# Peptides against a protein of PDB entry 3VA4, part 6

Target 1, 107 residues: chain A of PDB entry 3VA4
Amino acid sequence: EPIGQLRLFSGTHGPERDFPLYLGKNVVGRSPDCSVALPFPSISKQHAVIEISAWNKAPILQDCGSLNGTQIVKPPRVLPPGVSHRLRDQELILFADFPCQYHRLDV

## One batch from the design tools (peptide; made by RFdiffusion4, then SolubleMPNN)

Design b2_p26_7_s3
Fold by OpenDDE base, seed 2:
Structure b2_p26_7_s3 (fold): chain B 107 residues (1-107), chain A 26 residues (1-26)
Amino acid sequence: as target 1 above (107 residues)
Amino acid sequence: SAEEAAADAEAAARAAALAAAAAAAA
């Protein structure tokens, strides 16, 4: 059962997509083996990771040294590689220039 | 990879994308 969700907003690439997030490490990247597979050239093969340790704890987002970066939208901040960022419910994230939103699911 | 390397130009647009996204979210 998913504990969270990452929404990729619609854009020139296509329609909105929702990715379930589970306990453990949810890798975001261009590789089709990633939990959150974003098959776009500007996304690194292993771009970032969203780690969820428990259903009642905020996930941790870390950039994995991606080429085009991982950024928090509001307030704006580029995440240094490997630095833990606790995600807030409804937080807006850029992976490269792809806008996404995290939200917690009620479990 | 070649795909990732070819995306170097998109890194240059990162700041602009962040600014635009921030404005849209405000």
Scores: peptide ipSAE 0.096, ipTM 0.613, DockQ to the pose 0.163
Fold by OpenDDE base, seed 3:
Structure b2_p26_7_s3 (fold): chain B 107 residues (1-107), chain A 26 residues (1-26)
Amino acid sequence: as target 1 above (107 residues)
Amino acid sequence: SAEEAAADAEAAARAAALAAAAAAAA
């Protein structure tokens, strides 16, 4: 059962998509093998990772040295590669220029 | 990859995207 969700907002690429997040490492990337597969050329094959250690702990987001970066929207912040960022519920994230939102599922 | 290279120019615009997203979230 998923513990969190990453929402990719609708845009020129198409409609909104929701990706379930599970305990462990949820890789975000262009590769179809990624937990969060974003099949767009501006997304690195392995772009970032969202690690969830426990259902009652905030996930950790890390950029994996992506070409076009990972950013927190509010307040604005570019994530240095490999540096852990603790995600807050409802946090808005840019993978390259694709806006997403993390939220915890009430399970 | 070649696809990433073709999108390298988008990196230059990420600051603008960030600003726009921040405004939308305010």
Scores: peptide ipSAE 0.097, ipTM 0.618, DockQ to the pose 0.117
Fold by OpenDDE base, seed 1:
Structure b2_p26_7_s3 (fold): chain B 107 residues (1-107), chain A 26 residues (1-26)
Amino acid sequence: as target 1 above (107 residues)
Amino acid sequence: SAEEAAADAEAAARAAALAAAAAAAA
């Protein structure tokens, strides 16, 4: 059962999409085998990872050395590769130029 | 690579994406 959700907001690329997040490593990237597959050229094949170690712990977001970066929106922060960022519920994230939002699920 | 070719376009879109995130959260 998913523990979290990553929402890709709607834009010129298309409609909003919600991706379930599970225990372990949820890879965000352009490669089709990623847990969160974002098939856009500005997204790196292996862009970032959201790791959930337990249902009662905040997920950890790390950029994987992406070309166009991973950023926290509020407050603004560019994530250096490999640096752990603990995600807050409802946190807004930019993967390259794509606005996303992490949501903690209640179950 | 595809991402390399898209880098220039992404740079121009970064500010717009940030604004879009703020708007989406409103």
Scores: peptide ipSAE 0.098, ipTM 0.651, DockQ to the pose 0.062
Fold by OpenDDE base, seed 5:
Structure b2_p26_7_s3 (fold): chain B 107 residues (1-107), chain A 26 residues (1-26)
Amino acid sequence: as target 1 above (107 residues)
Amino acid sequence: SAEEAAADAEAAARAAALAAAAAAAA
């Protein structure tokens, strides 16, 4: 079962979408085989990764050297490629210009 | 490709996008 969820907020691309996150590596990218598939031109084929090592540990977000970057919204921070960021529950993330939110599921 | 070129264009707007998102989250 999923341990977390990544919400893509509604926008010009369409309605809100929720992506389940599982133990291990959850790749965010334009490629259709990504765990979090964001089929948009500004998203890199392999844009970022959310790694969950255990249900009771905060996930680690890393940018994979994406073209248009990965950013934390509040407080604002651009994530350098390959640098681990520990996600907080309800954290707001930009993949390129697409606003998302991480949510820890009650499991 | 054309899609990659469009991506490059967005790269120039990252700072503005971050600022707008931060404001929306406040």
Scores: peptide ipSAE 0.097, ipTM 0.616, DockQ to the pose 0.122

## One batch from the design tools (peptide; made by RFdiffusion4, then SolubleMPNN)

Design b2_p27_6_s2
Fold by OpenDDE base, seed 5:
Structure b2_p27_6_s2 (fold): chain B 107 residues (1-107), chain A 27 residues (1-27)
Amino acid sequence: as target 1 above (107 residues)
Amino acid sequence: AAAAAAAAAEAERRARARAEQLRREAE
């Protein structure tokens, strides 16, 4: 069962999309093999990873050395590659210039 | 390279504004 959700907001690329997040590593990237596949040129093939170690623990977001970066919107923060960021529920994230939101599922 | 960086920074600013708008709408 999914433990969380990553929402890609609607934009010029198309409509909103929701991606389920599971225990373990959820890779965000342009590659179709990614758990969160964002098939856009500005997204790195393996852009970032959201790791969920347990259902009752906050996920950890790490940028994977992406070309166009990963940022937290509020408060503003650029994530250095490989540095762990504990995700808060409803956290707004930029993968390159794509706004997304993490949501903890009530399961 | 500098021009590309400036364009990327502008895109980021626009994306932040979009995200903040969406946040306000969700509240």
Scores: peptide ipSAE 0.074, ipTM 0.596, DockQ to the pose 0.033
Fold by OpenDDE base, seed 2:
Structure b2_p27_6_s2 (fold): chain B 107 residues (1-107), chain A 27 residues (1-27)
Amino acid sequence: as target 1 above (107 residues)
Amino acid sequence: AAAAAAAAAEAERRARARAEQLRREAE
């Protein structure tokens, strides 16, 4: 059962997509093996990771040393590689230039 | 929801040039 959701907003790449997030590590990346597979050239094969340790705890987002970076939208912040960022519900995230939103699910 | 999408779109526009430049420089 998913604990959260990552929404990729619609854009030139196509329509909006929602990715379920589970307990443990949810890898965001271009690789099709990623939990959140973003098959775009500007996304690193393993771009970032969203780790959810418990349903009642904020997920931790870490950039994995991606080429084009991971950013929090408000306030704007480029995440240093490997540094833990606690995601708030409805947090807006940029993986490279792809805007996404984290949504906590009620489970 | 619409506000979030708009904010995201604006962020994308701001981030695009950076992302594209970094990608090109790495090639």
Scores: peptide ipSAE 0.274, ipTM 0.763, DockQ to the pose 0.078
Fold by OpenDDE base, seed 4:
Structure b2_p27_6_s2 (fold): chain B 107 residues (1-107), chain A 27 residues (1-27)
Amino acid sequence: as target 1 above (107 residues)
Amino acid sequence: AAAAAAAAAEAERRARARAEQLRREAE
């Protein structure tokens, strides 16, 4: 069962999409093999990773050295590659120019 | 490849603009 959810907001690319997040590594990227596949040119093949541990349900977000970066909206923060950021419920994230929101599921 | 570099710069500008927009909306 999913422990979290990543919501891609609607935009010029199309409607809103929800991606389930599971224990382990959830890779965000343009590659169709990614857990969170964002098939857009501005997204790196492997853009970022959201890792969820069994002992800690709070996800850890890391940028994977993406071309167009990963940002936290509020408070503003550009994530340096490989630096861990613990996601809070309802956190707003930018992968390149694509806004997403993390939602912690009550499970 | 100048075309690829230009496309990347464009994407970076869009990312910055979108970030600023979202920050204003979240305020």
Scores: peptide ipSAE 0.283, ipTM 0.740, DockQ to the pose 0.035
Fold by OpenDDE base, seed 3:
Structure b2_p27_6_s2 (fold): chain B 107 residues (1-107), chain A 27 residues (1-27)
Amino acid sequence: as target 1 above (107 residues)
Amino acid sequence: AAAAAAAAAEAERRARARAEQLRREAE
């Protein structure tokens, strides 16, 4: 069962999409094999990872050395590659120029 | 539903603005 959700907001690329997040590593990237597959040229094949160790612990977001970066919207922060960022519920994230939102689920 | 939609739209606008900032910083 999913422990969290990543929402990709709608845009020129198409409609809004929701991706379930599970215990363990949820890879965000352009590759269709990624847990969160963002099939866009500006997204790296393996762009970032959201790791969830437990339902009652904040997920950890890491940029995987992506070409176009990962950033937190508020407070503004560009994530250095490999540096852990603890996600807050409803946190807004940019993978390259694609706006997303993390949501924790009730499980 | 309307309030949720408005909140989502506002969040998206903020995120896109930050995305543009990131692009400028990368140039």
Scores: peptide ipSAE 0.211, ipTM 0.716, DockQ to the pose 0.033

## One batch from the design tools (peptide; made by RFdiffusion4, then SolubleMPNN)

Design b2_p28_3_s1
Fold by OpenDDE base, seed 3:
Structure b2_p28_3_s1 (fold): chain B 107 residues (1-107), chain A 28 residues (1-28)
Amino acid sequence: as target 1 above (107 residues)
Amino acid sequence: SAAALEEERREAARAEEEARAAAAAAAA
């Protein structure tokens, strides 16, 4: 069962998409085998990772040295590669120029 | 309540617009 969700908001690229997040490493990237596959040129093959160690612990987001970066929207912050960022529920994230939102599931 | 549900929808809409605006700035 998924314990989190990453939502990619709708835009010029197309409609909204929801990706389930599970315990362990959830890779965000352009490669089709990523847990969160974002098939866009500006996204690195392995762009970032969301690691969930336990259902009762906040997930950790890390940029994997992506070309176009990973940003937190509020407060504004560009994540340095490999530096752990603890995700808050409903947190707004930019992978390159693609707006997303993390949601903790109660399932 | 109906009022609470309406407020939740408004908050979600505001968050989406905030993220979209930030994305537009990143793309510029």
Scores: peptide ipSAE 0.608, ipTM 0.880, DockQ to the pose 0.021
Fold by OpenDDE base, seed 1:
Structure b2_p28_3_s1 (fold): chain B 107 residues (1-107), chain A 28 residues (1-28)
Amino acid sequence: as target 1 above (107 residues)
Amino acid sequence: SAAALEEERREAARAEEEARAAAAAAAA
């Protein structure tokens, strides 16, 4: 059962998409084998990682040295590569210029 | 309640708008 969800908002790229997040490392990237596969050229093959260590702990987001960066929307913050960011429920995230939202699921 | 649901929807809409605006700025 998924512990969280990453929602990619609709845009010029297409409709809204939801990605389930599980315990362990959920890789965000352009590669099709990523847990959160974002098949867009501005997304790095392995762009970022959302690591969930336990169902009752906030996930940790880290940029993996992506070309176009990972940003927290509010307050605005560009994540340096490898620096841990604890995700809040309903956190708004940019992977490159793609707006997403993290949502904690009831487990 | 209906009021709570409406507020949740409004908050979600505002959040999406904010994220989309930030994305547009990042793309510029």
Scores: peptide ipSAE 0.610, ipTM 0.883, DockQ to the pose 0.021
Fold by OpenDDE base, seed 2:
Structure b2_p28_3_s1 (fold): chain B 107 residues (1-107), chain A 28 residues (1-28)
Amino acid sequence: as target 1 above (107 residues)
Amino acid sequence: SAAALEEERREAARAEEEARAAAAAAAA
């Protein structure tokens, strides 16, 4: 059962998409094997990871040394590779230039 | 309530717009 959700807002790439997030590591990347598969050239094969250790713990976002980076929107911050960032509910994230939002599911 | 739902929608819209603006800046 999904514990969280990553929403990719609609844009030139197409409509909005919601990706379920589960316990463990949820890889964000261009590779189709990723939990959050973003099949766009500007996204690295393994771009970032959202790790959820428990349903009642904030997920941890880490950039995996992506080419075009991972950013937090508010406050603006580019995440250094491998640095853990604790996600807040409703947090706005940029993977490269793709705007997303993390949402904690009520489970 | 209806008011709560409306506010939630407004907040969501603002968040999306904020993210979109940030994305545009990142793409520049």
Scores: peptide ipSAE 0.613, ipTM 0.883, DockQ to the pose 0.021
Fold by OpenDDE base, seed 5:
Formats: C-alpha cells, structure tokens, sequence
Structure b2_p28_3_s1 (fold): chain B 107 residues (1-107), chain A 28 residues (1-28)
C-alpha cells in the first residue's frame, strides 16, 4: 500500500524506524498528527512535507520553515523553506540532526 | 546473486555512515 519509505537511522534517540509514505502529503514533524512523527525537541511540529503525486514520479520534499532545517546530504544542500526538492531513490536527508533515507517501494 | 546482495548491503551501510557523519556535523 505505501509508495515509499522513510527510514530514520538508529542513534542516541533509539533504534531505527521505518515510516511508510503514501500518495499525497506526508508531513514530517514532532506533532503526533504527522504522517512521519519524529517526537524530538529539535524537530518542528510541522517540519517538512514529502508529497507523492504518483508511484512513478519522484516525491517532492519541502521544508516547512523548520527551526533547525532540512538538508540533503549528497550533494550537501540546505533546503530553503517552501522550495521543492525532487527526492532521488536512496536519498539521504537530515531533518534537524536526524539522519534519514528515502527509498521507493516497488508497488 | 549472493555477491550482488552483499554489495547492496555494503552500499547501504556506507550510506548510513555517510548520513550519520552528516548528522554529527549538524549537531555540532
């Protein structure tokens, strides 16, 4: 059913977690209402959004004006708020200081 | 193949370490 997955790598916060991503807007944030709930102080209540318009199209990542930012690891880039970034498969992302990886699920 | 699977896992491990290193830099 999910179109993609966001993996939060293990760290001081705890073990690895996998979040399913669905068609539409998948909000990443500290609020429990978020599709990708990251209950950590450095994460904004609504930190970023991953929008998936179709299974065969690259998802769009946007920072939502988060306090501690959203970054692409390779090549290094801090995402300006509201600017669309097309996610590549296996893309490494930082939400604040939390390392994540996006990957497509073959559906 | 087993070799291909092993390489894939190795690549995943490298990616994780790369992300973790970047995260450490962001935290500092």
Amino acid sequence: as target 1 above (107 residues)
Amino acid sequence: SAAALEEERREAARAEEEARAAAAAAAA
Scores: peptide ipSAE 0.613, ipTM 0.883, DockQ to the pose 0.021

Design b2_p28_3_s3
Fold by OpenDDE base, seed 4:
Structure b2_p28_3_s3 (fold): chain B 107 residues (1-107), chain A 28 residues (1-28)
Amino acid sequence: as target 1 above (107 residues)
Amino acid sequence: SAAERERELAEAAAAEAEEAARRAALAA
């Protein structure tokens, strides 16, 4: 069962979508083989990674050198490529211009 | 409604992103 969830808010692209997050690397990207597949042209094939370890269930988010960037909303921060950001529950994230929210599941 | 809240969060995220992007551009 998933350890977390990434919610993509609804927009011009379509309705809200929820993506389960598991232990290990959850790749966010346009490629269909990504754990969090965002099939949008502004998303890089491998845009970012959310890594969750067994001993530390708080995910680590890294931008993978994406074209249009990864940003934390509160406090606002553009993530430099490869720099780790520890995700907090309910944290808002922008992948390119797509607003998302991380949710830690109670498991 | 859930849809309204979703929109509010999206708008807030966009606004913060715009500000973050601006600061990042100036610092680059």
Scores: peptide ipSAE 0.113, ipTM 0.681, DockQ to the pose 0.027
Fold by OpenDDE base, seed 1:
Structure b2_p28_3_s3 (fold): chain B 107 residues (1-107), chain A 28 residues (1-28)
Amino acid sequence: as target 1 above (107 residues)
Amino acid sequence: SAAERERELAEAAAAEAEEAARRAALAA
């Protein structure tokens, strides 16, 4: 069962989509085999990773050296590649120019 | 500087992301 969720907000690309997040590495990227597959040109094949080590721990977000970057919205911050960022519930994230939101699920 | 540009980018991106989130939440 999923422990978290990544919501991709609706936009010019299409409707809102919710991606389940599981224990381990959840890769965000353009490649179709990514856990969070974002099939858009501005997204790197392997753009970022959300790693969940345990159900009771905050996920760790890392940019994987993406072309167009990964950014936190509040407070605004561009994530340097490979630097760990602990995700807060309801945190807003930009993968390239795609707004997303992390949500912790009640298990 | 690079740091200033990154901050400006982040601030601009934050503004658009917040607007998108607000719109999505309102539509839900």
Scores: peptide ipSAE 0.085, ipTM 0.613, DockQ to the pose 0.044
Fold by OpenDDE base, seed 2:
Structure b2_p28_3_s3 (fold): chain B 107 residues (1-107), chain A 28 residues (1-28)
Amino acid sequence: as target 1 above (107 residues)
Amino acid sequence: SAAERERELAEAAAAEAEEAARRAALAA
């Protein structure tokens, strides 16, 4: 069962999409086999990873050395590649310029 | 709603990031 959710807000790409997040590594990327598949040219094939080690722990977001970066919105911060960022519930994230939001699910 | 406000915030941040990237590219 999913422990979290990543929301991709609606935009020019299409409607809002919600991606379930599970224990372990949830890869965000353009590759269709990614857990969070964002099939957009500005997204790297393996762009970032959201790792959830336990249901009661904040997920760790890491940029994987993406071309167009991964950013936290508030306060604005570009994530250096490979540096762990603990996601807060409802945290806003930019993968390239795609606005997303992490949501913790009750499990 | 709160969700709408958060969306707007994210979109504004994206726009700002895009502009920053554009400026950086021009300055390179």
Scores: peptide ipSAE 0.090, ipTM 0.613, DockQ to the pose 0.032
Fold by OpenDDE base, seed 3:
Structure b2_p28_3_s3 (fold): chain B 107 residues (1-107), chain A 28 residues (1-28)
Amino acid sequence: as target 1 above (107 residues)
Amino acid sequence: SAAERERELAEAAAAEAEEAARRAALAA
């Protein structure tokens, strides 16, 4: 059922966590209603969105005007709010200072 | 094995991401 996965790497916050990503909008944020709920104070309630339009297309990541930003790690890039970024498999992402990785699942 | 390779890649990715986070924090 899930098309992708967002991995939150382990850190001072705790152990690694994997979040399934589905067709449509997967909201990343501190709010427990988010598909990717990151319950940390530095994460905005609605921080970013990963939109998957089809199983065979790369997801689009957008920052939602978060306080502490969304960044691509390699090459380093801060995502301006609302600007679409096409995610590559295994791409590393920072939500605030939380390192994550997108992984495409075999579907 | 494939599992070992995946683990190694994950570890490398985590380290890279954490370093990037550190740089971002220092540049803020």
Scores: peptide ipSAE 0.077, ipTM 0.624, DockQ to the pose 0.025

Design b2_p28_4_s3
Fold by OpenDDE base, seed 5:
Structure b2_p28_4_s3 (fold): chain B 107 residues (1-107), chain A 28 residues (1-28)
Amino acid sequence: as target 1 above (107 residues)
Amino acid sequence: EEEEEEEEEEEEEELAEKEEEHEEELAK
């Protein structure tokens, strides 16, 4: 069962999309093999990773050395590659210029 | 009960984030 969700907000790319997040590594990237597949040119093939070690632990977000970066929105912060960021519920994230939101699911 | 568990979990997550951010700042 999914234990989290990443929402890609609607924009010029199209409608809103929700991606389920599971235990382990959820790769965000342009590659179709990614758990969170964002098929956009500005997204790196493997852009970032959301790792969930346990159902009752906050996910850890890391940028994978993406070209166009990963940012936390509030407060605004660029994530250096490989630096861990613990995601809070409703956390707003920019993958390149694509706004997303993490949501913890009730399990 | 569910709201209290969610609040406790959010507080734990916020604390963990602050600890990770502090470690990051020290590593710069």
Scores: peptide ipSAE 0.022, ipTM 0.462, DockQ to the pose 0.021; fails the geometry check
Fold by OpenDDE base, seed 2:
Structure b2_p28_4_s3 (fold): chain B 107 residues (1-107), chain A 28 residues (1-28)
Amino acid sequence: as target 1 above (107 residues)
Amino acid sequence: EEEEEEEEEEEEEELAEKEEEHEEELAK
């Protein structure tokens, strides 16, 4: 069962999409092999990773040295590559210029 | 079980907020 969800908001790219997140590493990237596949030119092939160690623990977000970066929206900050960021429920994230939101699912 | 899960979620959110506050303090 999915433990979390990453929502890609609707935009110029198209409609909203929801990606299930599972235990372990959920790779965000342009590569179709990514768990969260964002097939957009500004997204790196392996852009970031959301790692979930347990169902009852906050996911850890890391930028993988992406070209266009990963940012937290509130408070605004750019995540340096490889620095761990603990995701809060409903946290807003920018992968390059694509706004997303993390949601914890009731397990 | 649901109450324990909610308490664990609240504790985890509080921890995440404290980590962010600490990072902001270190950046300053």
Scores: peptide ipSAE 0.022, ipTM 0.459, DockQ to the pose 0.019
Fold by OpenDDE base, seed 3:
Structure b2_p28_4_s3 (fold): chain B 107 residues (1-107), chain A 28 residues (1-28)
Amino acid sequence: as target 1 above (107 residues)
Amino acid sequence: EEEEEEEEEEEEEELAEKEEEHEEELAK
């Protein structure tokens, strides 16, 4: 069962989409093989990773050296490639110009 | 209260960075 969710907000690309997150590495990227597949030109093939080691631990977000970057919205922060960021519940993330939100699921 | 939450978050990020560096070292 999924233990988290990444929500892509609605925009010029189309409607809102929810992606389930599981234990282990959840790759965010333009590649259709990614757990979180964002099929947009501004997204790198492997853009970022959300790693969840346990259901009771916060996920770790890391940019994979993406072209257009990964940012935390509040407080505003650009994530340098390979630097780990611990995700909080309801945290807002920008993958390139695409706003997303992490949500922890009660399991 | 908000300042204490921000300090706890920064400490948690520093721990996460150290865990990732260790994983990368093991993967070499």
Scores: peptide ipSAE 0.021, ipTM 0.481, DockQ to the pose 0.025
Fold by OpenDDE base, seed 1:
Structure b2_p28_4_s3 (fold): chain B 107 residues (1-107), chain A 28 residues (1-28)
Amino acid sequence: as target 1 above (107 residues)
Amino acid sequence: EEEEEEEEEEEEEELAEKEEEHEEELAK
């Protein structure tokens, strides 16, 4: 069962998309084999990772050394590659120029 | 239990933020 959700907001790329997040590593990237596949040129093949170690722990977001970066929106912060960021529920994230939102699911 | 989990998550977040800030400072 999914423990979280990553929402890609609607934009020039198309409609909103929701991606389920599971225990373990959820890779965000342009590659179609990523858990969160964002098939856009500005997204790195392996852009970032959302790791969920337990159902009762905040997910950890890390940028994987992406070309166009990963940012937290509020407070605004560019994530250095490999630095762990704990995701809060409803956290707004920019993968390159694509706004997303993390949502914790009730399990 | 939920309140304790929330407090632990907040503490972990604060720690992660401090690690990020520290790494950003080291990267300057």
Scores: peptide ipSAE 0.024, ipTM 0.487, DockQ to the pose 0.023

Design b2_p28_5_s1
Fold by OpenDDE base, seed 3:
Structure b2_p28_5_s1 (fold): chain B 107 residues (1-107), chain A 28 residues (1-28)
Amino acid sequence: as target 1 above (107 residues)
Amino acid sequence: SAAAAAAARDAALAEAEERHEEELARAA
């Protein structure tokens, strides 16, 4: 069962989409093989990774050297490639210009 | 809630637009 969720908000690309997150590495990227597949030109094939080690531990977000970056919205922070960021519940994230939100599921 | 999600989306979009404008200004 999923431990977390990444929500892609609605936009010109289409409606809102929710992606389940599981234990281990959840790759975010344009490639259809990604756990969080964002099929948009501005998203790198392997853009970022959300790693969840346990249900009761904060996930780790890392940018994978993406072309258009990964950013925390509040407070604003562009994530340097490979630098670990511990995600807070309800945290807002930009992958390139696509707004998303991480949510911890009650499991 | 739906309202909270909409507000979060708008905030994220505003930040994205700001970043884009900054990048354009830097490239000019």
Scores: peptide ipSAE 0.081, ipTM 0.613, DockQ to the pose 0.046
Fold by OpenDDE base, seed 4:
Structure b2_p28_5_s1 (fold): chain B 107 residues (1-107), chain A 28 residues (1-28)
Amino acid sequence: as target 1 above (107 residues)
Amino acid sequence: SAAAAAAARDAALAEAEERHEEELARAA
């Protein structure tokens, strides 16, 4: 069962979508084989990765050298490629220009 | 362009804040 969830808010691209996050690497990207598949031109094929470890269920977010970047909303912060960011529950994230929210599941 | 990307990010930030506030209000 999933450890977390990434919500893509609704927008001009379409309705809201929820993606389950599991232990290990959850790749965010435009490629259809990504765990979090965001099939939009502004998203890199492999845009970012959310890694969840068994010993630390708080996810680590890293940008994978995406073209249009990964940003934390509060407080605002652009993530340099490969730099680890520990996600907090309910944290708001921008992948390119797509607003998302991480939610830790009570499992 | 860089300017277009910046504008899109700013709009997305505002949208994210709005959606977050709406969810908080709905959950209250």
Scores: peptide ipSAE 0.060, ipTM 0.619, DockQ to the pose 0.030
Fold by OpenDDE base, seed 1:
Structure b2_p28_5_s1 (fold): chain B 107 residues (1-107), chain A 28 residues (1-28)
Amino acid sequence: as target 1 above (107 residues)
Amino acid sequence: SAAAAAAARDAALAEAEERHEEELARAA
């Protein structure tokens, strides 16, 4: 069972989608083999990574040197490449201009 | 959820506009 979830909000691209997150590295990117596959031109092939080391620890989000960036919405923060950010439950994230939300699941 | 999505989109727009202005400034 997944430990977390990344929700892509609905938009001009289409309806809402939920992506399960598991232990280890969950790669966010345009490449189809990514755990969180966002097949949009503005998303880098390997855009970011959400790493979960344990079910009871906050995941770590890192931008992978994406072209259009990874940002935290509240409070606003652009993530420098490779810098670790601890995700809070219900955290709002922008991959390029795509709004997403992280949710911790009960396990 | 709808409010969260709207807020995130607004933030994305603001950042995009800021980046655009910065690019224009560098080009000038």
Scores: peptide ipSAE 0.100, ipTM 0.623, DockQ to the pose 0.053; fails the geometry check
Fold by OpenDDE base, seed 2:
Structure b2_p28_5_s1 (fold): chain B 107 residues (1-107), chain A 28 residues (1-28)
Amino acid sequence: as target 1 above (107 residues)
Amino acid sequence: SAAAAAAARDAALAEAEERHEEELARAA
């Protein structure tokens, strides 16, 4: 059962897509094996990871040394590779320049 | 809400554009 969701907002790439997030590591990347598969050239094969250790704990976002970075919005901040960032509900994230939003699911 | 979603998208897009422009300026 998904504990969270990552929304990829609509854009030139196509319509909005929602990706379920589960306990454990949810890899964001261009590789089709990623939990959050973003099949775009500017996304690294293994771009970032959202780790959820428990339903009642904030997920941890880490950039995996991506080429084009992972940013938090408001205020914008590029995440240094491997640095843990606790995601807040409704937090806006840029993977490269792809705007996304994390939100918790009620579970 | 739909309004909240729209606002979030617009904010994210605006930030994306800003960062892109900054990167271009830095590279110039």
Scores: peptide ipSAE 0.080, ipTM 0.611, DockQ to the pose 0.043

